Peptides against a protein of PDB entry 2Q3Z. Designs and how they scored, part 72

Target 1, 272 residues: chain A of PDB entry 2Q3Z
Amino acid sequence: YVLTQQGFIYQGSAKFIKNIPWNFGQFEDGILDICLILLDVNPKFLKNAGRDCSRRSSPVYVGRVVSGMVNCNDDQGVLLGRWDNNYGDGVSPMSWIGSVDILRRWKNHGCQRVKYGQCWVFAAVACTVLRCLGIPTRVVTNYNSAHDQNSNLLIEYFRNEFGEIQGDKSEMIWNFHCWVESWMTRPDLQPGYEGWQALDPTPQEKSEGTYCCGPVPVRAIKEGDLSTKYDAPFVFAEVNADVVDWIQQDDGSVHKSINRSLIVGLKISTKS
Target 2, 254 residues: chain A of PDB entry 2Q3Z as posed
Amino acid sequence: YVLTQQGFIYQGSAKFIKNIPWNFGQFQDGILDICLILLDVNPKFLKNAGRDCSRRSSPVYVGRVGSGMVNCNDDQGVLLGRWDNNYGDGVSPMSWIGSVDILRRWKNHGCQRVKYGQCWVFAAVACTVLRCLGIPTRVVTNYNSAHDSNLLIEYFRNSEMIWNFHCWVESWMTRPDLQPGYEGWQALDPTPQEKSEGTYCCGPVPVRAIKEGDLSTKYDAPFVFAEVNADVVDWIQKSINRSLIVGLKISTKS

## One batch from the design tools (peptide; made by RFdiffusion4, then SolubleMPNN)

Design b2_p14_7_s3 (from b2_p14_7, 7 letters changed)
Fold by OpenDDE base, seed 2:
Structure b2_p14_7_s3 (fold): chain B 272 residues (1-272), chain A 14 residues (1-14)
Amino acid sequence: as target 1 above (272 residues)
Amino acid sequence: SLQQLPVGAPGWDK
């Protein structure tokens, strides 16, 4: 989880699982230096360098910083996400074969955001950075991954009487979503939450004002302890949200229906 | 590699 530089990332859908090879390359020349630059340009460092540096011994702190800095939202982060299939002014997310080129591009262009990433790219870069910093990390893929936007642990669809989705799909389910899990102790939490911690660098929701997510103990998610920092409800929803259809009838009545056909969450953790 | 897509979007399940 630290030493492995080559691996696979799972993609596709629950019914059609696919994978791609990925070069994490955490030990390639200059990558550690780039990771240190990433830390040195993070908003917390810019606000108070001494305080930031004093906390870098904490993998919890570093993990959260990395989660925020892998995306370029709110800061000088690494990657700009894009999902509209218009990638002509950059690199298609599907074109990347490793983290090294991304990180080098970011650094070599004055910490300018790299275009473009999607979930597995964000996750893979985060994995590289965290491994480089000595934090055991693996990429995780979750199929039928929910994006809960209102923290109610539901994915809500508004449908007409014919079952057609109405309005903007604010809440959604991804065919797949990737994030990382990092191994660390959690002295900031009650005993028993050491181990794998979920971190999500894809900019989906803000956590404490920043597009970042985690670390949250995988155990907490498994046990449904949503009080556990950070961002337990969001991560929980990614893998466990219920789907609700609000069916609007022609007479204006609304019927609530539980959508049993869509099962949220099928998490696959990598072993290398 | 396959791009990330909303469920129900074309190609999401392929």
Scores: peptide ipSAE 0.342, ipTM 0.849, DockQ to the pose 0.550
Fold by OpenDDE base, seed 1:
Structure b2_p14_7_s3 (fold): chain B 272 residues (1-272), chain A 14 residues (1-14)
Amino acid sequence: as target 1 above (272 residues)
Amino acid sequence: SLQQLPVGAPGWDK
């Protein structure tokens, strides 16, 4: 999880699982230096360099910083996300074959955000950076992955009496979503939460005011311990949210539909 | 590679 430079990222859908080869390239020339630059331009370093540097021995701290810096939201981060098929002014997310070109472009253009990324691109770049920094990391794909907007652990659709979805809600389910898991101890938590920690660099929800997510123990998610930092409810919902279809009648009554069942979450961890 | 899509969107299950 540190030494492997080439691997696969799983994509597609639950019914049609596909994968692509990816060059993580954490040992290629200049990549470590770029990762260090990433740390040196993060908001916490700019605010208080001494404090930031003193905390870089913590994989918990570094993981959270990297989660925030891989996206360009809120900072001088690496990637700009886009999902609307308008990629003509940049590089299509689907055209990337590795993290190296992305990181080099970012650095060579004065830490200007690279256009464009989607979930697997964010995850792969985060994986590269974390591996460079000595943190064992793997890319994870979750099929039927939920994006819970309001932390109620539900994905709610509102339908009229004819079953037509009403409105454009930000809550949704992705066909697939990628993030990373990093191996670390959690001295900041109660005993037993060492091991794989989920980190999500795709800008979906803010955590403590920044588009970042995690680290949160995979064990905590598995056991439903949502009290653990960071962002346990959100990550839990990605893999475990319940889907509720509300039917709104003309008389104002609302009831749950039983006509549709969609299971959130089918997580696949990579071995390389 | 296929892009990330909302469930139910055209091509989400391919």
Scores: peptide ipSAE 0.368, ipTM 0.878, DockQ to the pose 0.552
Fold by OpenDDE base, seed 5:
Structure b2_p14_7_s3 (fold): chain B 272 residues (1-272), chain A 14 residues (1-14)
Amino acid sequence: as target 1 above (272 residues)
Amino acid sequence: SLQQLPVGAPGWDK
């Protein structure tokens, strides 16, 4: 989890699982220095360097900072996400084969955001950074991964009598989504929540005003303890949200579909 | 597909 520099990332769909090789490269030349630069350009450091540095001994604090800094939303972070298949002014997310080139490009261009990433790219870079900083970390893939935007633990689709999606509802399910899990103690929580902590660096929802997510104990997610910081409801929904298909009739009636169209969540960790 | 895509809507099921 710290020493392995080569690995695989799972992609595809629940029915057709695929993987790609990935070079995490946490021990390659200059990568640790780049990770330290990442910490030194984070908003908390810029606001109060002394306070930020004093908290870097906490993997909880560092993990949360890294989650926010791997994406360029709200800060001088590493990657710009894009999903519209128009990547001509950058590098296609599908073209990356490792974290090292991404981090080097970011640093070499004055901490300018790298174009482009999708979930596995964000996760892989976060994994590299966290491993560099001595935090055991693995990439996780979740198939049929929900993105709950209204914090109700539901993914709601509105359809007409012909099954066509109605309106501009933004709630959605990814064919797959990747994030990371890091091993750390949680002295900020009650006993028993040490171990794997979920962190999601893909910019999906804001947490305390910043596009970051976690750390949240995997145990809390498994047990349904949604009060546990950070961002337990969101991470819980990624793997456990209920899908509701609403059928809207011309007469104004609305009813739930009898059949569930999708099953949320099929989680695969690179290591058990 | 290696690309991350939405599912659950017509034409998005992969």
Scores: peptide ipSAE 0.334, ipTM 0.790, DockQ to the pose 0.509
Fold by OpenDDE base, seed 4:
Structure b2_p14_7_s3 (fold): chain B 272 residues (1-272), chain A 14 residues (1-14)
Amino acid sequence: as target 1 above (272 residues)
Amino acid sequence: SLQQLPVGAPGWDK
């Protein structure tokens, strides 16, 4: 999880699993230096360099910083996300074959955000950075991955009497979503939460005011301990949210239906 | 599709 530089990232859908080869390239020339630059331009360093540097021995701290800095939201982060198929002013997320080119572009353009990424690109870059920093990390793909925007652990669809979805979806389920899991101790938590920690660098929701996510113990998610920092409810929902259909009748009445046909979450952890 | 897409969107299951 630290030594491998090439691997595969799983994509597609639950019924049609695909994968792409990816060059993480954590040992390629200059990549470690770029990762250190990433730390040196993070908001916490800019606010208090001494404090930030003193905390870089903590994988928990570093993981959280990296999850925020891999996306360009709220900071001088690496990647700008885009999902609308309009990539002409940059590079299509589907065109990337590795993290190295992305990181080099970012650094070489004065830490200007690289256009564009989607979940696996964010995850892969985060994986590279974390590995560079000595944190064992793997990319994870979750099929039918929920994006809970209101922290109720539900994905809610509004439908008319004919079952047609009404309006813009306020919440959604991705066909797939990628994040990373990093191995670390959690001295900031009760005993037993050491091990794999979920970190999500895709800018989906703000955590403490910043588009970052985690680290949260995979064990906490498995056991349903949503009080465990960081961002346990959000990560839990990604893999466990229930789907609710709100069916509005012609008379204005609303019927709540639990949609059991769509099961949220099918997680695959990579071996490299 | 290799794109990340909302479930139910065109091409989400391809």
Scores: peptide ipSAE 0.378, ipTM 0.880, DockQ to the pose 0.570

Design b2_p14_7_s4 (from b2_p14_7, 7 letters changed)
Fold by OpenDDE base, seed 5:
Structure b2_p14_7_s4 (fold): chain B 272 residues (1-272), chain A 14 residues (1-14)
Amino acid sequence: as target 1 above (272 residues)
Amino acid sequence: SLEQLPVGEEGSDL
């Protein structure tokens, strides 16, 4: 995990699993320095440098900072996300082959956001940074990954009598989503939550006012302990949300569709 | 596609 610089990231769909080679490059020249710059430009450091530095011995704290700083939302973070297939003013997310070029571009342009990333790019950069900081980390892909926006653990679709989705989709399922899992102790939790912790650097939802997610024990998600910090309900929903199709009739009546073929969540963790 | 897409959108493998 910490020593592996080359790996694969899983993409595609549950039916058509694909992978791409990725250069994490955590030991390449200047990458450690860039990771330290990333820490030194984080909002917590800018607000109180002494307090931030005193907490950098905690992988829980560092993991949460990195999750927020890999995206450029709310801060001087690394990547701008884009999903509309209009990448002409930057680099297509699909063209990246490693984290090193992204991190170097970010630094070399005065910590300006790099255009553009999608989930696997965010995850891969986070993986590089965390590994560089000595935190064992792997990229995870989840197929049919839910994005719960209203914190009800449901993905709700409203359909007409013809099965057509009505209105703006407030809820969604990705064909795939990527995040990272990092190995750390959790002295801030009850015993038994040491091990893999989920962190999601893709700017999906705000946690404590910042686009960041985790760390949350993978065990807590597996056991359904949604009280466990950080962001257990959101990460749980990514892999376990129930999908509800509401059929709306012209009379205003609603009923649940009986036949939902889409199942949320098929998680694949890398061994690298 | 290698692109991250909402399920059911054109170009998704679902």
Scores: peptide ipSAE 0.346, ipTM 0.794, DockQ to the pose 0.527
Fold by OpenDDE base, seed 4:
Structure b2_p14_7_s4 (fold): chain B 272 residues (1-272), chain A 14 residues (1-14)
Amino acid sequence: as target 1 above (272 residues)
Amino acid sequence: SLEQLPVGEEGSDL
């Protein structure tokens, strides 16, 4: 999880699992230096360099910083996300074959955001950075991955009397989503939460005012301990949200239906 | 598709 420079990232759908080769390249020339620059341009460093530097020995702190800095939301982070198939002013997310070119582009353009990323690109870059910083990290793919926007642990669809989905879907399920799991101790938590921690660098929701997510113990998610920092409800929902259909009738009545046909979450942890 | 898509959209299988 630190030594492998080449790997695979799982994509596609739960029914049609695909993978792509990815060059993480954490040992390529200059990549460690770029990862250190990433730390030196983070908002916490800019606010108080001494305090930020004093906390860089904590993989919990560093993981959370990296989660925020891999996306360009709220800071000078690495990647701009885009999902609308309009990539003409940048690089299509599907065109990337590794983290190295992304990180080099970011640094070489004065820490200007690289266009564009989607979940696996964010996850892969985060994986590279965390590995460079000595944190054992793997990319994780979750099929039928929920994006809960209102922290209710549900994905809610509004439907008319014909079962047709109404309005813009505020909440959604991704065909797949990627994040990272990093191995670390959690001295900031109760005993037993050491091990794999989920971190999500894709800018989905704000955590404490910044587009970042985690670290949260994978154990806490498995046990349903949603009080465990950071962002346990959000990560829990990604893998466990229930789907609810709200069916509006012509008389204005609304029927709540549990959608049992759509199972949220099929997590695959990569070995490389 | 290899792109990340909402389920039920073109190229995403439910």
Scores: peptide ipSAE 0.350, ipTM 0.814, DockQ to the pose 0.499
Fold by OpenDDE base, seed 2:
Structure b2_p14_7_s4 (fold): chain B 272 residues (1-272), chain A 14 residues (1-14)
Amino acid sequence: as target 1 above (272 residues)
Amino acid sequence: SLEQLPVGEEGSDL
């Protein structure tokens, strides 16, 4: 995980799994220096440099900082997300072949946000940064990945009597979503939560006021321990949310239906 | 496409 500079990222859909080659490039010239700059421009460093530096020995702390700094939300982070197919003023997310060019562009433009990323780009850059910092990390893809916005572990669709979805889809299921898993001890938790920790750098929801997610033990997600820091309910929902249809009838009555056709979650962890 | 898309939208295989 730390030593592998080239790999594959899984994309597509649950029915049509695809992959792309990716150059993580964590040992390429200047990449470690860029990762250190990323740490030195983080909001916690700017607020209290001594406190931030004293905590950089903790992979839990560093992982959470990196999760926040890979996106440009709330800070001088690396990537701006975009999903509307309007990429003409930047680089299409689909055109990236590695993390190195992204990180170099960010640094060379004075830590200005790079346009543009989507989930796998965020995850891949986070993977590079974490590997540079000596944290064993892999990219994970989840097919039919839920984005729960209200922390109820549900994806809720409002439908008319004909089954047509009404209004803006606030909550959604992605065809795929990517995040990272990092290997670390969790001295901040009860014993047994060491090992793989999920971190999500895609700016989906705020955690403690910042667009970041994790680290959360993969074990906690598997066991349904939603009390576990950080962001266990959100990450749990990504892989396990139930889908509910609220069907409005002509008389104004609303019927709740469990949508069993939409199965959330098919997680693939990379081997390298 | 290799882009991330909402399920049920054009290009999502659901």
Scores: peptide ipSAE 0.350, ipTM 0.807, DockQ to the pose 0.501
Fold by OpenDDE base, seed 1:
Structure b2_p14_7_s4 (fold): chain B 272 residues (1-272), chain A 14 residues (1-14)
Amino acid sequence: as target 1 above (272 residues)
Amino acid sequence: SLEQLPVGEEGSDL
């Protein structure tokens, strides 16, 4: 988890699982220095360098900073996300084969955001950075991954009287989503939440005003303890959300139906 | 494709 530089990232769908080789390259020349630059350009360092540096001994703090800084939302972070198949002014997310080129491009262009990433690119770069910083980290893929926007643990679709989905899907289920799990103690929580912590660097929802997610104990998600910081409801929903159809009737009434055909969550943890 | 897509869109098998 710290020493492995090459690995696989799982992609595709629950029915058609695929993987790609990925070079994490955490020990390649200059990569550690780039990871340190990433810490030194984070908003917390820029606001109060002494306070930020004093907290870098905490993998909880560092993990949360890295989750925010791998995306370029709200800061001088590494990657810009894009999902509309219009990548002509950058690099297609599907073209990346490792974290090293991304991090080098970011640094060499004055910490300008690299175009473009999708979930596995964000996760892989975060994995590289966290490994560089000595935090045991793995990429995780979740098939049928939910994005809950209103923290109600549901994916809600509005349907007409014919059962057709209406409007833009604010909430959605991804065919797959990738994030990272990092091994750390949680002295900031009750005992028993040490171990794997979920961190999501893909800019999906704001946590405390920043596009970051976690760390949250994988155990807390498994046990349904949504009171644990950080972002337990969101990460819980990614793997456990129920799907609800709100069906409008001809009389203007709305019927709530549980959609049992859409099953959220099939998590695969990588070994590399 | 290997791209991340919403379930139910073209390229999804759900």
Scores: peptide ipSAE 0.354, ipTM 0.813, DockQ to the pose 0.476

Design b2_p14_8_s1 (from b2_p14_8 with S1D E6Q E7Q)
Fold by OpenDDE base, seed 2:
Structure b2_p14_8_s1 (fold): chain B 272 residues (1-272), chain A 14 residues (1-14)
Amino acid sequence: as target 1 above (272 residues)
Amino acid sequence: DDADRQQLPVGSEP
């Protein structure tokens, strides 16, 4: 989880699982330096360098910073996400074969955002950075991954009488979503939450005002301890949300229906 | 390939 530089990332769907090879390349020339630059341009460093540097010994702190800095939202982060299949002014997310080129491009262009990424690209770059910084990290893929936008642990679809989704809420569930898990102790939490921590660098929701997510103990998610920092409810919902259909009838009444045909969450962790 | 990018899951709509 630290030494391996080549691996696979799972994609596709729950029914049709695919994988792609990926070069993480955390030990390639210059990558460590780029990771250090990433830390030195983060908003916390810019606000108070001494305070930021004093906290870099904490994998929890560094993990959260990296989660925020892999995306370019709110800062000079690495990647700009795009999902509309229009990538002509950049690089298609599907064309990347490794993290090294992305990081080099970012650095070489003055820490300008790299176009473009999607979840596995964000996750893979985060994995590279975290590994480079000595934090054991793996990419994980979750199929039928929910994006809870209102913190109620539900994916809610509004439908007409014909079952057609109304509004723009249709993208609340992804066919797959990738993030990372990093191994660390959690001295900031109650005992027992050491181990794998979920971090999500894909910009989905703001956490404490920044597009970042985690670290949150995988154990907390498994046990349903949603009080655990950081962002436990969001990560929990990604893998456990229930789907609810709000069906508007012809008379204007609304009927609540539990959608049992769509099961949220099938998480696969990489082994190497 | 549609499986190579994020999109709505197959069967998400009835």
Scores: peptide ipSAE 0.155, ipTM 0.771, DockQ to the pose 0.397
Fold by OpenDDE base, seed 1:
Structure b2_p14_8_s1 (fold): chain B 272 residues (1-272), chain A 14 residues (1-14)
Amino acid sequence: as target 1 above (272 residues)
Amino acid sequence: DDADRQQLPVGSEP
C-alpha cells in the first residue's frame, strides 16, 4: 500500500460500478517535499511548531492533520470542493488523472487552493500524502454513502401527506463516496483497535472545529463502538445510517416511517 | 463519461 503508485478508484453507483486509473505518484520527484510543506503550513504547526513537530511521529496525529489539510476549508489546504457542475474557472474534478499534478499546482501557486475536487480527488490526494509519510493507505469507495448532519445515525426526509419530499435535503445519500483507510496502531485507545483506520478528507462535517474526519478504527465501526475517537458516529452513519421519512398527515400529526428502499452503505476496499 | 463519474445525491441526474 505504500509502494504502489498506480491504482484504481471505484466510482459510479451500486448498480453500475465504474473505476478509473489513478496515479498516486508518491515517489515522483518533489512530491515528498510537497507533503512536508503541507505539514508545515497546517494550523497546528503555525500555532506551535515545536508541539506539532513532536507529534509527527504519531500516525494518528498525522492522519488527522492530513485529513484536514487535503481540503482547503479552515486552512491553506490543497483542494476546494465543488459539486454543482460549474467548473469553468478551474479544473473539473473529473479531469484529474492523478495526485501529482494537483499537489504540484498547490505548491507552485504558493499553497493556493486547487479548483476543484470531489470525494475521490480528496481521497486520492490524501492517500498520496499519507503514503509519502510512510503510512500504509488505501482508497475506499462506499456506495449509497450517507451524510448525517446531526449525529443521530439517521438520514431524515420530510414528506407531505402524498409522500413527496418537502424542502431541500439537508441530509443526503451520495451515489458513492470515497475516503481512505490507513493502517496504524491506536495506543490512544483501548487494546484491539489497531489496523485499518478510516480518514475522510472531503469536507462534510467539522470535527473539533475543523473540517476533518478520523482516524477511527474500522473495527469500531464494524462493531458499533461509537465511543472511539475520532468521529465514529459520523463514519458509522456513512455506512450504516437508516433512512427515515417523517410524513405529515392532514390532521397535523407526523408519522415516522422507515424507508427500506434506500439502503445505506456498500463499501469496497481497494487492493491498490 | 463524466456524468457517470460525478458524485451525486442518490436519485439525482448529472
Scores: peptide ipSAE 0.343, ipTM 0.860, DockQ to the pose 0.565
Fold by OpenDDE base, seed 3:
Structure b2_p14_8_s1 (fold): chain B 272 residues (1-272), chain A 14 residues (1-14)
Amino acid sequence: as target 1 above (272 residues)
Amino acid sequence: DDADRQQLPVGSEP
C-alpha cells in the first residue's frame, strides 16, 4: 500500500466491473517535493504555519488536509472536477493514466488547478500524495454510490404524476464512485477505531466549511456509528442510503414510495 | 464507453 507504484482502479458498473491501469508514481522524481508544496499552500498553513507544521506528524490531520487539497475547491488545490462531457479546454478525465503528470502540471503551472478530474482521478492523486507521505493508502470503488446532500441518509427524488424527476437532482447515485482508505491510528477517537480510514477528495459536500471528507473509520461505517468524526453520516450514506421517491399528484398531494430497484453501495477495495 | 466515466444511472420508475 506504500511500496507499489502501479495498480488498477475499478470503474464501470455493478453489472459490468471494469478496471484501468494507473501509475501512482509516489517515488518518482520530484513527487515528494510537490506533495510538500501541496501542504505548504493549504489554507491552514497560510493561516498559521507553525500550527499546521506542528500537526503534520498526525496522519489524521494530514489525511484531512490532503482530502481538501486534491480538489481545487476553496483553495489552491490540484484538480477541477467536471462531469458534463465538455473537456475541450483541458484534459478529459478519461485520458489520465497516472498521478505524476497531474501533480507535475499543477506544480509547473504555479499551483493552478488542473482540468479535469472525476472521482477516480481525485482518489488516485490523493492515494499518490498520501503514499508519498508514508501513509498506507488504497483506492476503493463503490458502485451505485449515493451522494446525500442533506445528511438524512436518504436519496430523495421528487417526481411529478408522470414519474418524471423534478428539480436539479441535488441528490444522486453515481454508477461508481472512488475514494481512498488510509491506515492510521485514531488517538482522537475512542479505542478500537484504528485501521482503515475513509477519505474522499472528490468535492461533494463541505466538511467544516471545506470540500473535504474524512478520515472516518471504516469500522464505524460498518457498525453504523455515525457520531465519530469525520463525516460518518455522509460516508455511510454513500454505501448504505435508501432511495425514496416523492411523487406529487396534480391535486398537490404527495405519495412516498421506496425505490427498491436502486440499491446503493457495492464497495470494492484494492489489494495494493 | 459510458462505463469509463462517472455518471448518474437512469433512475427506475416507481
Scores: peptide ipSAE 0.095, ipTM 0.727, DockQ to the pose 0.377
Fold by OpenDDE base, seed 5:
Structure b2_p14_8_s1 (fold): chain B 272 residues (1-272), chain A 14 residues (1-14)
Amino acid sequence: as target 1 above (272 residues)
Amino acid sequence: DDADRQQLPVGSEP
């Protein structure tokens, strides 16, 4: 989880699982230096360098910073996300084969955002950075991954009597979503939450005003302890949200559909 | 195929 530089990332769908090879390259020339630059341009460092540096001994703190800095939202972060299949002014997310080129491009262009990434690209870069910093980290893929935007642990669809989705969809389920899990102690929590911690660098929701997510103990998610920092409800929903289809009739009546075939969450964790 | 690997929204239908 620290020493391996080559791996696989799972993609596709729950029914048609695919994988791609990925070069994490955490020990390639200059990559550690780039990771340190990433820390030195983070908003917390710019606000108070002394305080930021004093906290870098905490993998909890560093993990949260990295989660925010891998995306370019709110800061001078690494990657710009795009999902509309229009990548002509950059690099298609599907074209990347490793983290090294992305990080080098970011650094070489004065820490300008790299175009473009999707979930696995964000996750893979985060994995590289965290491994560089000595934090055991793995990429995970969750199929039928929910994005709960209103913190109700539900993905709600509204349909007419013909089953057609009505209005603008405010809820989202991805065919797959990737994030990382990092191994760390949690001295900031009650005993028993050491181990794998989920971190999500894809800009989906703001946490304390910044597009970042985690770390949150995987155990807390499994046990349903949503009070555990950071962002337990959001991560829980990614893997456990209930999908509700509301049928709206012309007479104004609303009722839940009886059958729901789509099940949120099928998580695959890498073993290396 | 790159299109098969893109992260995409899932419809509410199976």
Scores: peptide ipSAE 0.352, ipTM 0.857, DockQ to the pose 0.499; fails the geometry check

